# Peptides against a protein of PDB entry 6RO1, part 40

Target 1, 216 residues: chain A of PDB entry 6RO1
Amino acid sequence: LGKEIEEYIHKPKYCLPFLQPGRLVKVKNEGDDFGWGVVVNFSKKSNVKPNSGELDPLYVVEVLLRCSKESLKNSATEAAKPAKPDEKGEMQVVPVLVHLLSAISSVRLYIPKDLRPVDNRQSVLKSIQEVQKRFPDGIPLLDPIDDMGIQDQGLKKVIQKVEAFEHRMYSHPLHNDPNLETVYTLCEKKAQIAIDIKSAKRELKKARTVLQMDEL

## One batch from the design tools (peptide; made by RFdiffusion4, then SolubleMPNN)

Design b2_p13_1_s3 (from b2_p13_1, 5 letters changed)
Fold by OpenDDE base, seed 1:
Structure b2_p13_1_s3 (fold): chain B 216 residues (1-216), chain A 13 residues (1-13)
Amino acid sequence: as target 1 above (216 residues)
Amino acid sequence: MPPVRYELYVPPA
């Protein structure tokens, strides 16, 4: 169900208006999970489908991502690889196809104007880590319906199924399986996170002002 | 700007 939601979110039709500089996004490329990065800019590239001659525009977003230092030493032809959990890595601006965005946050960072210096790029990593500390239950996501304005009936049905499943799991705690308690605590945390995100979003919808996270 | 329920701007660390 989460993957089905991602299939809507990463469509240029829906996500492009939200890809402003500083927006937190999650990037996945096949087996490579880069985690959370920051949008720097995006570009539309004209692409012609080789078989149909139809114009199929490619959207490329430049995302500041934590990359392995080893992958950066190899020639300009090799794709950047995510940093290993045990390494510091290095923040690099990586061109990413928009369909590789697995999540889009409601959080937008102030970023340095010049990202050429390594120190400026690494400062953004510190900002991401600070956001993660402020959201221990996970970085808040844009709501695909209320925030992104997706009106697709297929998505609404998926969300209704997720909400109904979460509600049933919440109302009928399967008492006896310790693995179910872990799933239940994860689902309760996720449901509580979703409620807290919805509640926080409702309270913040009343505030027309861009709140700095330091005021929270 | 597209309508969002809430957008948080975090200053640089």
Scores: peptide ipSAE 0.102, ipTM 0.742, DockQ to the pose 0.088
Fold by OpenDDE base, seed 3:
Structure b2_p13_1_s3 (fold): chain B 216 residues (1-216), chain A 13 residues (1-13)
Amino acid sequence: as target 1 above (216 residues)
Amino acid sequence: MPPVRYELYVPPA
C-alpha cells in the first residue's frame, strides 16, 4: 500500500509544486536507500530521445544527500552511493530523477545560500538529524490528498484501504503476541504523530510564523 | 547549535 501511494506522489504533475529549496525528500534508487535529503533545485530535462516515443519530459531534482566517501573518490566514473549506517558520510548535491523520490515531507528547511563549502553542506545534515529527533516516529509526510491536492480516484481507494487497515489493526483485540504489541505501539504512535502534525500545521497557519526549533 | 528553522506546509484555505 505504501508503494502504491509512492507511485502517485512521485509523478511530476503532483510533486513539482512542492519541490522548493529546503524541502525534505527521501531518495531511493533500486537497492540504494539514501534516506532523507534536502531539495536544492529542480530542472526540466527533455530526454526526448528521438527514437523512443516516450513524450513525457524527465525532471531532475538536485538533492543534498548523505553519500559514502568512497563514492566521492570515484564520482567521475560511478554513481553516488549512500553512506553506510556506521559511516558519517558526506553531504553532496546529487542530481536525482523525480520518480526516485520515495517520500516528500511537509517540512521545508532553511538552507545555506552557498552549498559549495563542506561545512555548509554538513550543517544541513545536522538540521535533518535535529528534525528527526523532533519526529521520533518519522518525519511528517505531505498528505497526498489534503496537501498535494491529488484527485485521482485510484489514490483515494488506496488511502481508504490504508485507513481501513489501520482501523482494523487498532480495533482488533491485542492477542498476547508480544510482536503485535510492538506493531500496535508503532501504529498508535504514527496516529498520534499524524494528529500532532495536523495540530502543528493548524498552529502554524494561525501564527503565520516560522517554527524555530531550539536545540534539545 | 543554532536553532533549526523549518516551515511546515499548510494548505491554502
Scores: peptide ipSAE 0.309, ipTM 0.841, DockQ to the pose 0.511; fails the geometry check
Fold by OpenDDE base, seed 5:
Structure b2_p13_1_s3 (fold): chain B 216 residues (1-216), chain A 13 residues (1-13)
Amino acid sequence: as target 1 above (216 residues)
Amino acid sequence: MPPVRYELYVPPA
């Protein structure tokens, strides 16, 4: 279900309006999870399909990602690799195909105007870490329907299934359905993501209210 | 800009 939602969110027709500078996004590439990064910019590249001659536009988003130091040394020839959990890593601007965005946050950061200095890039990592501290249940996601305006009936059906599943889990916590455990492991990650989205949205609303109250 | 239900701007730390 989460993967099905991702298939909608990463489509340029839906996500491009939300890829403003400072937007938090999650990047995954063929088993490499970069985690949360920050959008810097995006560009449209003309791609010609070799067999049809048809123009298939490729959208590339420049994302500040925490990369391994090893990948930086090989950056001329090799794709960037995510930093190891125990590695400090280095924040780099990485060109990413838009379809590799696995999540888009409602959070936007103020980013330095000049990202050439390493210190400015590393300051963004500190900001991401601060956001993560503020949202212990996970960084809040954009709602694909309410925020992103996706009207696809396939997505609505997926969301309804997720909501129905969450409701059943809350209403019947004690039904040891053995099929729930296998669905629970996959759906705990998804339901935790959805609960985390709902809690993080509430916390974001509170934080926005607090920030607005402090501005007031 | 498209409407966002919840948007939080966080300054650099």
Scores: peptide ipSAE 0.121, ipTM 0.752, DockQ to the pose 0.089
Fold by OpenDDE base, seed 4:
Structure b2_p13_1_s3 (fold): chain B 216 residues (1-216), chain A 13 residues (1-13)
Amino acid sequence: as target 1 above (216 residues)
Amino acid sequence: MPPVRYELYVPPA
């Protein structure tokens, strides 16, 4: 179900407006999980479909990603590889096809204007790690409906299934509790409160974002 | 360390 949501959010028609410099994104390429990176720039490349001659634009996002040092040595010929868990890695700007974005965060970092120095790139990694520490339950995602404005009914159905599944998972341990109705109501209220808290956090977040923009 | 400055939900311009 999570993968089904990803199939919507990585579509250019939905995600492009949110690919501003500093936006946190997750990048996955086949078996390679780069984890969280930061958008640096976005470009539209003109592509022509070989068979039809139709314009098929390719969307490339430059993402600052934690890469293995080994992959960087071969970067002229080989695709960048994610840093191993045991290595520090190096932050590099990697051109990524937009469909390889597995998640888009509501978080937008302030990034150095000049990313040519290694120290400036590595400072962004420290910033990502600090954000991760602030969000122990995971970096907050853009809501595909409320934040990204996706109106696709297929996505709404997927989300409903996820919510129903989560509700069942939380209710399952309580199946033998005579207070099941109270717990279901509490779980529904908690889910609704979690949605309302998520909505309220989004409203507070919008308000805080506006406040931070006014303080700059 | 300087506090990491981040914005939460920057709407599209």
Scores: peptide ipSAE 0.261, ipTM 0.825, DockQ to the pose 0.400

Design b2_p13_1_s4 (from b2_p13_1, 5 letters changed)
Fold by OpenDDE base, seed 5:
Structure b2_p13_1_s4 (fold): chain B 216 residues (1-216), chain A 13 residues (1-13)
Amino acid sequence: as target 1 above (216 residues)
Amino acid sequence: MPPVRYELYKPKE
């Protein structure tokens, strides 16, 4: 279900208005999970399909991502690789196709104007880590319906299924249905996006309160 | 460390 939601949110039609500098996004590419990064900029590139002449616009978002140092040495020919868990890594601005965005946060960071210095890029990593500490249940996601305004009926049905499932889990706590754990683990991977949206909404309310309190 | 500054998306009413 989370993958189904992802198929909607990564569409340029829906996500482009939210890809402002500082927006937290999660990037995943064919098994490489970069985790949370920060949008720096986006560009529309005209891609002319050589065979059909159809203008298929490529949307590229520059995302500041935590990359392995090894991948940076080979950066001339090889795609950036995510930092290993035990590696410090280095924050790099990576051009990412928009469809590789697996999640979009409601959080927008204030980022340095000049990201050329390594220290400025690393400061953003510290900011991401601080945000993660503030959201122990996960960084809040944009609600695809309420925040992103997606009207697709397919998405609404997916969300309704997730909500119905959550309601059943809460209403029948004693149903140790072993299928509920497998569906919950599958739906945790998939509905982690929807649960992250609801938890993100709750934490957004809390974080708004905390941010408002820190600004007071 | 300076406090991280961020904004949360608020849907326009």
Scores: peptide ipSAE 0.312, ipTM 0.854, DockQ to the pose 0.566
Fold by OpenDDE base, seed 4:
Structure b2_p13_1_s4 (fold): chain B 216 residues (1-216), chain A 13 residues (1-13)
Amino acid sequence: as target 1 above (216 residues)
Amino acid sequence: MPPVRYELYKPKE
């Protein structure tokens, strides 16, 4: 279910309005999970479909991501790789195709105007880590319906299924419903995103209250 | 730790 939601949110028609500088986003490219990064800017590139000649615009977002130092040495020839768990890594601005955004946060950071200095880039990492500490249940996500305005009926059906599953899960012990295991496996992915969204909304609401009260 | 400044998206009516 989570992956199905991702298929909607990473579409340019939905996500582009939210890709402002400072927006927290998750980037995943195949097996490479960069985790949370920060949007720097985005650009529209004209592309022509080779077979039809139809204009197919490509959208590239520059995202400040934590990259391995090793990958940076070979950055001229190889794509950036995420930092290893045991290394600090280095924050780098990486061009990312918009469809590789796996999540979009409601959080927008204030970022340094000049990201050329390494210290400024690393300061953003510290900021992300601090935000993560403030959201123990995970960084809050934009609600695809309420925040992003996605009206697709397919998405609504997915969300309804997740909500129904959650309701059943909390209303009845898992061991009492053998069908829950089958549904759980299928719905877990979708449910996790919906849960993440719902949890994120709750945390966002809490965080908003805290942010309004605290000098942030 | 230095305070992190961030904004949360608020839907405009």
Scores: peptide ipSAE 0.323, ipTM 0.859, DockQ to the pose 0.510
Fold by OpenDDE base, seed 3:
Structure b2_p13_1_s4 (fold): chain B 216 residues (1-216), chain A 13 residues (1-13)
Amino acid sequence: as target 1 above (216 residues)
Amino acid sequence: MPPVRYELYKPKE
């Protein structure tokens, strides 16, 4: 169900209006999970579909991501890789296809105007980390319906299913079945998506339009 | 560390 929601939100027709500089986004490319990064800008590219010969636009968003230093050595020929868990990494501006965005936050950071200096890029990482500290339940997401304005009935049904699943998982004995250990992780992930949406809605209602965060 | 400044999206009223 989480993947089904992603199939909607990562579509350019829905997400482009929210990809302003400073917007927090999650980037995932196959097995590579970059976690939270910050949008710098986006551009439109032309693409020719091999099967139809028709031009279809590809959208590329430049995202400041924490990258492995090893991957930066080959940056001229190879795609950047996410920093390893035991690695500090380095913040780099990476061109990312829009469909690789796995999540879009309601949070938009004020970032340095010049990201060429390493210190400026690293300061953004510190900012992300501080935001994460402020949101122990996870960085708030844009609501796909209320915030992003997605009208697709299919999405609404998916959201309803997630909410219903969450309710069943926590309210019924099914959750207490020890034999569901293998399924539990998947169930928990699905339920967490619903929780994240609810949490995001609460934060949007309570939060100021612009927040200042003290050093933690 | 400098204070972190950010905004949260709110739908148009």
Scores: peptide ipSAE 0.323, ipTM 0.859, DockQ to the pose 0.557
Fold by OpenDDE base, seed 2:
Structure b2_p13_1_s4 (fold): chain B 216 residues (1-216), chain A 13 residues (1-13)
Amino acid sequence: as target 1 above (216 residues)
Amino acid sequence: MPPVRYELYKPKE
């Protein structure tokens, strides 16, 4: 169901008005999950379909993403890869096709005007991490209907199914609905993210407490 | 650390 919602929100006709500089977005390219990044700008590129000759505009959004340092060495020739979980990585501005946006947040960050310096880019990562700490249940998403104004009946049906499923999960936790796996995966991901944030908050609180104790 | 400055989308009334 989350994937079905994604199929609507990543459409240019819906998401482009929300792709302002500083908007938090999730980027996923096939097996590569970059997680949360920040929109820098977007551009419309003319594309001609080779088989039909029809003009099919491509929308490219430049997103500041946490990338593997290994992928950056050959960044001129190779596609950027996401940082490994144990890797610090480096924030880089990556051109991303709009349909690769898996989520759009209601959060818009204030970002440095000049992102050429590494320190400015890395400061944005710190900002993302701080936002994540402020939202223990996950970074808030734009509502497809209320915020994005999507009127598609198909989306409304999907949302109704999600709401019905959530209601059923709360009322009947043992109900084996075949769509349970997708919603459970989303709920488990949300729960895991919440746990990870709670754990990270505890570690940060411990680290702050330790730093405060060392200053004492 | 300076507080992170961000805005939340508010639907235009």
Scores: peptide ipSAE 0.338, ipTM 0.859, DockQ to the pose 0.502

Design b2_p13_2_s1 (from b2_p13_2, 6 letters changed)
Fold by OpenDDE base, seed 4:
Structure b2_p13_2_s1 (fold): chain B 216 residues (1-216), chain A 13 residues (1-13)
Amino acid sequence: as target 1 above (216 residues)
Amino acid sequence: SFVPGYTLYQKPA
């Protein structure tokens, strides 16, 4: 279900308006998880589909990512690799196809104007780490419906399934009580309460983050 | 256009 949501979010039609400089994004390329990086820029590349001759534009986002130093030595011939957990790594601007974005955060960072100096790139890593410390439950995501404005009914159905699944997972430990109150009405009320709690937690998290930003 | 979310301003140290 999470993967199904990703299939909507990474579509250029939906994500491009949110790929502003400083936006936190998560990048995953097959087995390579780069984790959280920062958008630097994006570009539209002209691509021609070989079979149809139709223009199929490729969208490339330049993302500042934590890369292995070993992979950078071979960067002329090999794709960048994520830093190992125990490695310091180095922040590099990596061109990434937009479909490799696994998540988009509601957080934007200020980035240095010049990212050529290593120290400027590494300063952004410190900023990401500070954001991660502020969000121990994970970096906040853009809501695909409320924040990104995705109106696709398929996505709404996926989200409803996720919410129903989450509700079942949380209700299973408590529902050893035999009172067969209609699972549907309690699921709708608890789904609404879970939405309201998630909304209230998002609002509280937004308010706490705004308050923490005003304290900086 | 209003961009949803918030911007963390870190002064570059």
Scores: peptide ipSAE 0.024, ipTM 0.667, DockQ to the pose 0.117
Fold by OpenDDE base, seed 3:
Structure b2_p13_2_s1 (fold): chain B 216 residues (1-216), chain A 13 residues (1-13)
Amino acid sequence: as target 1 above (216 residues)
Amino acid sequence: SFVPGYTLYQKPA
């Protein structure tokens, strides 16, 4: 279900309006999880499909990502690799195809105007880490309906299934419990608490849409 | 996949 939502949000028609400089985004390429990075810029590239001659535009987002230092040695010929968990890594501006964005945050960071100095790039990593500390349950995501304005009925059905599944996950331990009513009431309370937490997280997200360096 | 070549904002050598 999370992957099904991802299939909507990474579409250029939905995500491009939210790829402003400083936007936190999560980048994943197959087995390579770069984690959270920061949008620097994006561009449209003309591409021609080899077999049809049809124009298939590619959207490339420049994302400041934590990369392995080993990747820097082969940067001219090889794809960037994420920093290992035990590695310090280095923040690099990496051109990423938009469909590799696995998540888009409501949070935007102020970024240095000049990202050529290593220290300026590394300062952004410190800012990301500070945001992560402020959001122990994870960096807040853009709401695909309320924030991104996606009107696709397929997505609405997926969201309804997620909500129903969350409700069922809270209710499923109940199917074998002889105290079904008590547990159902606890599940309704838990569902209400989950709604309240989601609402509170949404409110916190709205309040923290832009984080200034001075606030970090 | 990524676009071939990365690190657009390197400090000049």
Scores: peptide ipSAE 0.017, ipTM 0.496, DockQ to the pose 0.028
Fold by OpenDDE base, seed 2:
Structure b2_p13_2_s1 (fold): chain B 216 residues (1-216), chain A 13 residues (1-13)
Amino acid sequence: as target 1 above (216 residues)
Amino acid sequence: SFVPGYTLYQKPA
């Protein structure tokens, strides 16, 4: 179910309006989880499908990601790899296909204008870590319906199923379904998305209140 | 508390 929501949110027609510089996004490429990074910019690339000759535009987002130092040495020929948990890594601007965005946050950071200096890039990591510290239950996500304005009935059905599943999980301990772990990991991701949406809505309400209080 | 350096919910321009 979390993957089903992901299949909607990473579509260019839905996510591009939210890929402003400083937007927090989560990047995952197959087995490589980069975690949370920051959007720098995006571009549209012309691509031609080899079999049909149809124009299939590729959307590339430049994301500041925490990368392994080993992968950076070979950056001319090899794809960037995420930093290991025990590694400091280095923040690098990585071109990412938009469909590799697994999550989009309601949070937008101020980023340095010049990201060439390593210190400027590492300052953004400190900012991400501060955001993570402020949101111990996870960085708040954009609501795909209320924030992103996705009107797709398929997504609404998926969300309704998630909410119904969450409600059932809280009301009836489905202790015995062996498919619960895969459904739980998907539903924990969705429940986390729905909790993150609810928490983000609450924190947005609080943050609007705080921003309004700092402007008073 | 406000966290310096970020904003919550910037609508698309």
Scores: peptide ipSAE 0.023, ipTM 0.632, DockQ to the pose 0.357
Fold by OpenDDE base, seed 5:
Formats: sequence, C-alpha cells, structure tokens
Structure b2_p13_2_s1 (fold): chain B 216 residues (1-216), chain A 13 residues (1-13)
Amino acid sequence: as target 1 above (216 residues)
Amino acid sequence: SFVPGYTLYQKPA
C-alpha cells in the first residue's frame, strides 16, 4: 500500500507543483536509500524514445542529499551513494529522476542562495536534523488527496483501505490477532506516516494558531 | 513552534 501510494506521488503530473526549492523529499534508488534531502530545483529534459521517436520528457530534480565521501571521490565515473548511518557524509546536489522520489514532505526549508560552499550545504543537513528532532514520529508528508489534490480513484481506494485498516487496528484490542505483527511492521510505517500527517496537520494548525497569535 | 529556517505546509504557489 505504501508503494502503491508512491507510484502516484512520484508522477510528474502530481508532484511537480510541490518541488519548490527547499521542499523536503525522500530519495531512494533501488537499494540506495538517501533518506531526506532538499529540493534545489528541477528541469525538464527532452528525451526521445529510441524505438518510437516519441517525446518522453524526463524530469530531473536536483536534490541536496547526504552522500558518502567515498562516492564523491568517484563522482566523475560513478553515481552518488548515500552516506552510511555512522558516517558524517557530505551534502551534495544530485540530479535525481523524479520517479525516484519516495516521499514529499509538507516541510519546506529556507536554503542558502549559494550552495557551492560546503559549509552552506552542510548547514542544510543541520536544518534537516532539526526538523527530524521536531518530528520524532517522522517528517510529515504531504497528503496526496488533501494537499496534492490527486483525484485518481485508484489512490482514493488505496487510502480508504489504509484508513479502514488503521481504524480496525485501533478498534480491535492488540491482543488477539497473531497475524497483526507482520502486517503491523509494514502498516506501522504507513500508519506512522498517516498519523504523522494527521499529527503534523494538528501541529501546523497549532503552529499557525501560534504564529497568528504571535502576529496578534 | 516556528523553527528558524523552515516553514510548515507551504502550499504550492
């Protein structure tokens, strides 16, 4: 179900309006999980399908990602690799195909105008880490229906199934279904994402109320 | 609470 949601949100027709500079996005390429990065810009590249001559535009988003230092040494010949969890890594602007975006956050950072200096890029990592500290349950996602405006009936059915499952999980006492554990691990990630969206919407409503109160 | 350096729920312009 999470993968099914990802198949919608990474489509250019849905995600491009949200790929503003500073938007937090999660990048995954096959086995390489870069985690959360920050959108710098995006571009449309003309691509011609070799067999049909049809124009298939490729959308490339430049994302500031935490990369391994080893990968950076080979950057001329090899694709960037994610930093190991235990290493500091280095923030680099990486061109990413839009379909490799696994998540889009409701959070948008202010980014330095000049990302050429390493210190400016590393400052963005600090900002991501601060956001992560503010959201211990996870960085809030855009709601694909309410925030992104996706009208696809297939997605609505997926969301309804997730919501119905969550409702059943909360209404049934945890004690009785042994098959809940395996479904729970996959659904905990999704339920946590949905709870994080709902919690973040509540916190945003509170924060908007606080910002409106501080402007009063 | 507003954290300096980021905004929450910026809708597309």
Scores: peptide ipSAE 0.024, ipTM 0.645, DockQ to the pose 0.342

Design b2_p13_2_s2 (from b2_p13_2, 5 letters changed)
Fold by OpenDDE base, seed 3:
Structure b2_p13_2_s2 (fold): chain B 216 residues (1-216), chain A 13 residues (1-13)
Amino acid sequence: as target 1 above (216 residues)
Amino acid sequence: EFVPGYELYKKPK
């Protein structure tokens, strides 16, 4: 269910208006979880799809992330790696593809204007840690519907199901629900529906792109 | 709401 929400919020059409400097975002790349970082800026890159020749813009967000010091030595050729839990790490500005944003916070930090000095970058880490202390239940997220204005009926249905699931989990421990397997099956079916909606949207986008090309 | 060092997004009225 969380992954289904991520599939909506990381789309440029929804998240770009919220990628202002200082915005807290979570960055995850496959097995690499950077946790909370801070948006510095974003850029649109022209990308030509090799198979269709269609221009598919890539959106890159520069995010200040806590990186492993080991990864910085190879930063010229290798992607940055997240700091280990026991490592201090170093805050670095990392170019991140927008679809790697796993969460967007309602929190927007005031950041130093010059992030070239290491001390200025490390001060932002202190600010993130201070925010985390103020929000013991977790850094607040933008509401996908109310804050981000996502009108997708598929997302609304997912959120309603999450809320209903959470309410049931807190009111009746799911571990005591004899229908736990049915709930898992329903969650899997919902995940499949979300995949199908994503596929259908891709097809609709292709069809719309074709229709828009035929109208030009 | 404005707090020292950061702001929270508020839906435009």
Scores: peptide ipSAE 0.238, ipTM 0.784, DockQ to the pose 0.433
Fold by OpenDDE base, seed 1:
Structure b2_p13_2_s2 (fold): chain B 216 residues (1-216), chain A 13 residues (1-13)
Amino acid sequence: as target 1 above (216 residues)
Amino acid sequence: EFVPGYELYKKPK
């Protein structure tokens, strides 16, 4: 469901109006998750589809991302890589195809006008971290319908399914039960016992098979 | 404590 929403929000026809300088966005490239970055600028590039000759414009957004220091040394030849969790990393302006945006925040940061100095780029990381502290449940997202104005009926159906799922999860009678931990512990114990019984039955069957082989 | 300046998107009226 989250991935289905992503397929709408990363489309240029929907997201371009929201890609102002300072907008928080998540960037993901295949297995590389850069997390939250900040939009610096965007550009439209002419692209010609090789097979159809049709003009398919490519949209590139420059995003300030936390990159590994190793990737910076090879930046002329290799794509930027995300910083490891335990690495300090370095904030770099990375050109990103718009379809690699996995999320768009309602938050827009005030950013330094000059991002050439390393200190100015690192100050933006500090700003992101301070925003994250203010939103412990996660940085707020733009609403695809109410904020982004997406009218696609497919998206509306996806949102309705998400809301129905969340409602069922949070309206569960045990959700706010002070005995919830006890109930979960009992359920986990029951599940573990069921696994142990299955394992014991398998061992018993093996032992019986061995006994039958010795009697043959 | 340096609080970064930020704004939240407001729907155009």
Scores: peptide ipSAE 0.228, ipTM 0.785, DockQ to the pose 0.483
Fold by OpenDDE base, seed 4:
Structure b2_p13_2_s2 (fold): chain B 216 residues (1-216), chain A 13 residues (1-13)
Amino acid sequence: as target 1 above (216 residues)
Amino acid sequence: EFVPGYELYKKPK
């Protein structure tokens, strides 16, 4: 279910309007989880489908990501790798295919105009960490329906299934089913996305209320 | 409390 929602949100037709500089996004490439990064810019590249000759545009987003220092030494030949949990790492601007975005936040950071200096890039990491401290339940996500405007009935059905599953998990703590762990890992990720959307809506509403109160 | 240095998405009215 979480993966099914991801399949909608990473589509260029839905996500491109939200890929402004400073937008928080999660990047995942196969086994490499970079976690939260910051959009710098995006570009449209012309691509020709090999079988039809049709123009299929590729969308590349430049994302400031926390990378391992080891991967940067080999950066001429090797793809950037995520920093190890215990490593400070280094923030680098990495070109990422848009379909590798696993999540899009409602949060947009103010970023330095010049990201060439290491100190400016590392300051963005401090900003991400500060945002994470302010959202202990997780960085708020864009709502795919209410914020991103996705009208697809398939997505609505997925969300309804997630909400129904969450309701069942909370109403019936299946304390005793050993198969709960496997269902729980898949369903927790799915449920966590729906909870994250719902909590994100609450936090967004609270934050808007605070922002509106500070503007009054 | 608003944290300086970021904004949240506002739905267009």
Scores: peptide ipSAE 0.247, ipTM 0.806, DockQ to the pose 0.368
Fold by OpenDDE base, seed 5:
Structure b2_p13_2_s2 (fold): chain B 216 residues (1-216), chain A 13 residues (1-13)
Amino acid sequence: as target 1 above (216 residues)
Amino acid sequence: EFVPGYELYKKPK
């Protein structure tokens, strides 16, 4: 269900109005989970599909992400990698395709005007960490219906199912609805498949400086 | 102590 919501919120039609500088977003590229980063800017890139000649605009969001130091050394030829859990990493501005946004927060940070200095970028990581401390249950998300104004009936049905599920779970704590495990497993499997697809596409396009997932 | 400045999205009234 979370992945089904993701398929709506990462669409440029819905998310672009919320991609202001300082917006917290989650970035996931295939098997690479960057976690929470901060929007710096976004741009529309003209993309011509080589086979159809159709103008398919690519939306690239510059996101300040915690990257591994190793990936930064190879930044000319290799896509940025997330910092390891035990690694400090380094905050880098990474161009990310908008469809790689897995979540959008209601939180918008105040960010330094100049992100060229490493210390200014690292200060933003401290800001993210302090926000995480303030929200022990997780950084708050934009509501896709109430905040983002998504009118898609498919999404409304997904949310209604989530709400009904949550209501059942809270109302009947002793009843493991066997459908719960199935829904979670299917959602996790779909999420993993989407990760694997994104990872495979990234490996194919390692030479690109833009974090992208190739369409199959 | 470093206190991050942030705002929460408020639905336009």
Scores: peptide ipSAE 0.221, ipTM 0.795, DockQ to the pose 0.613

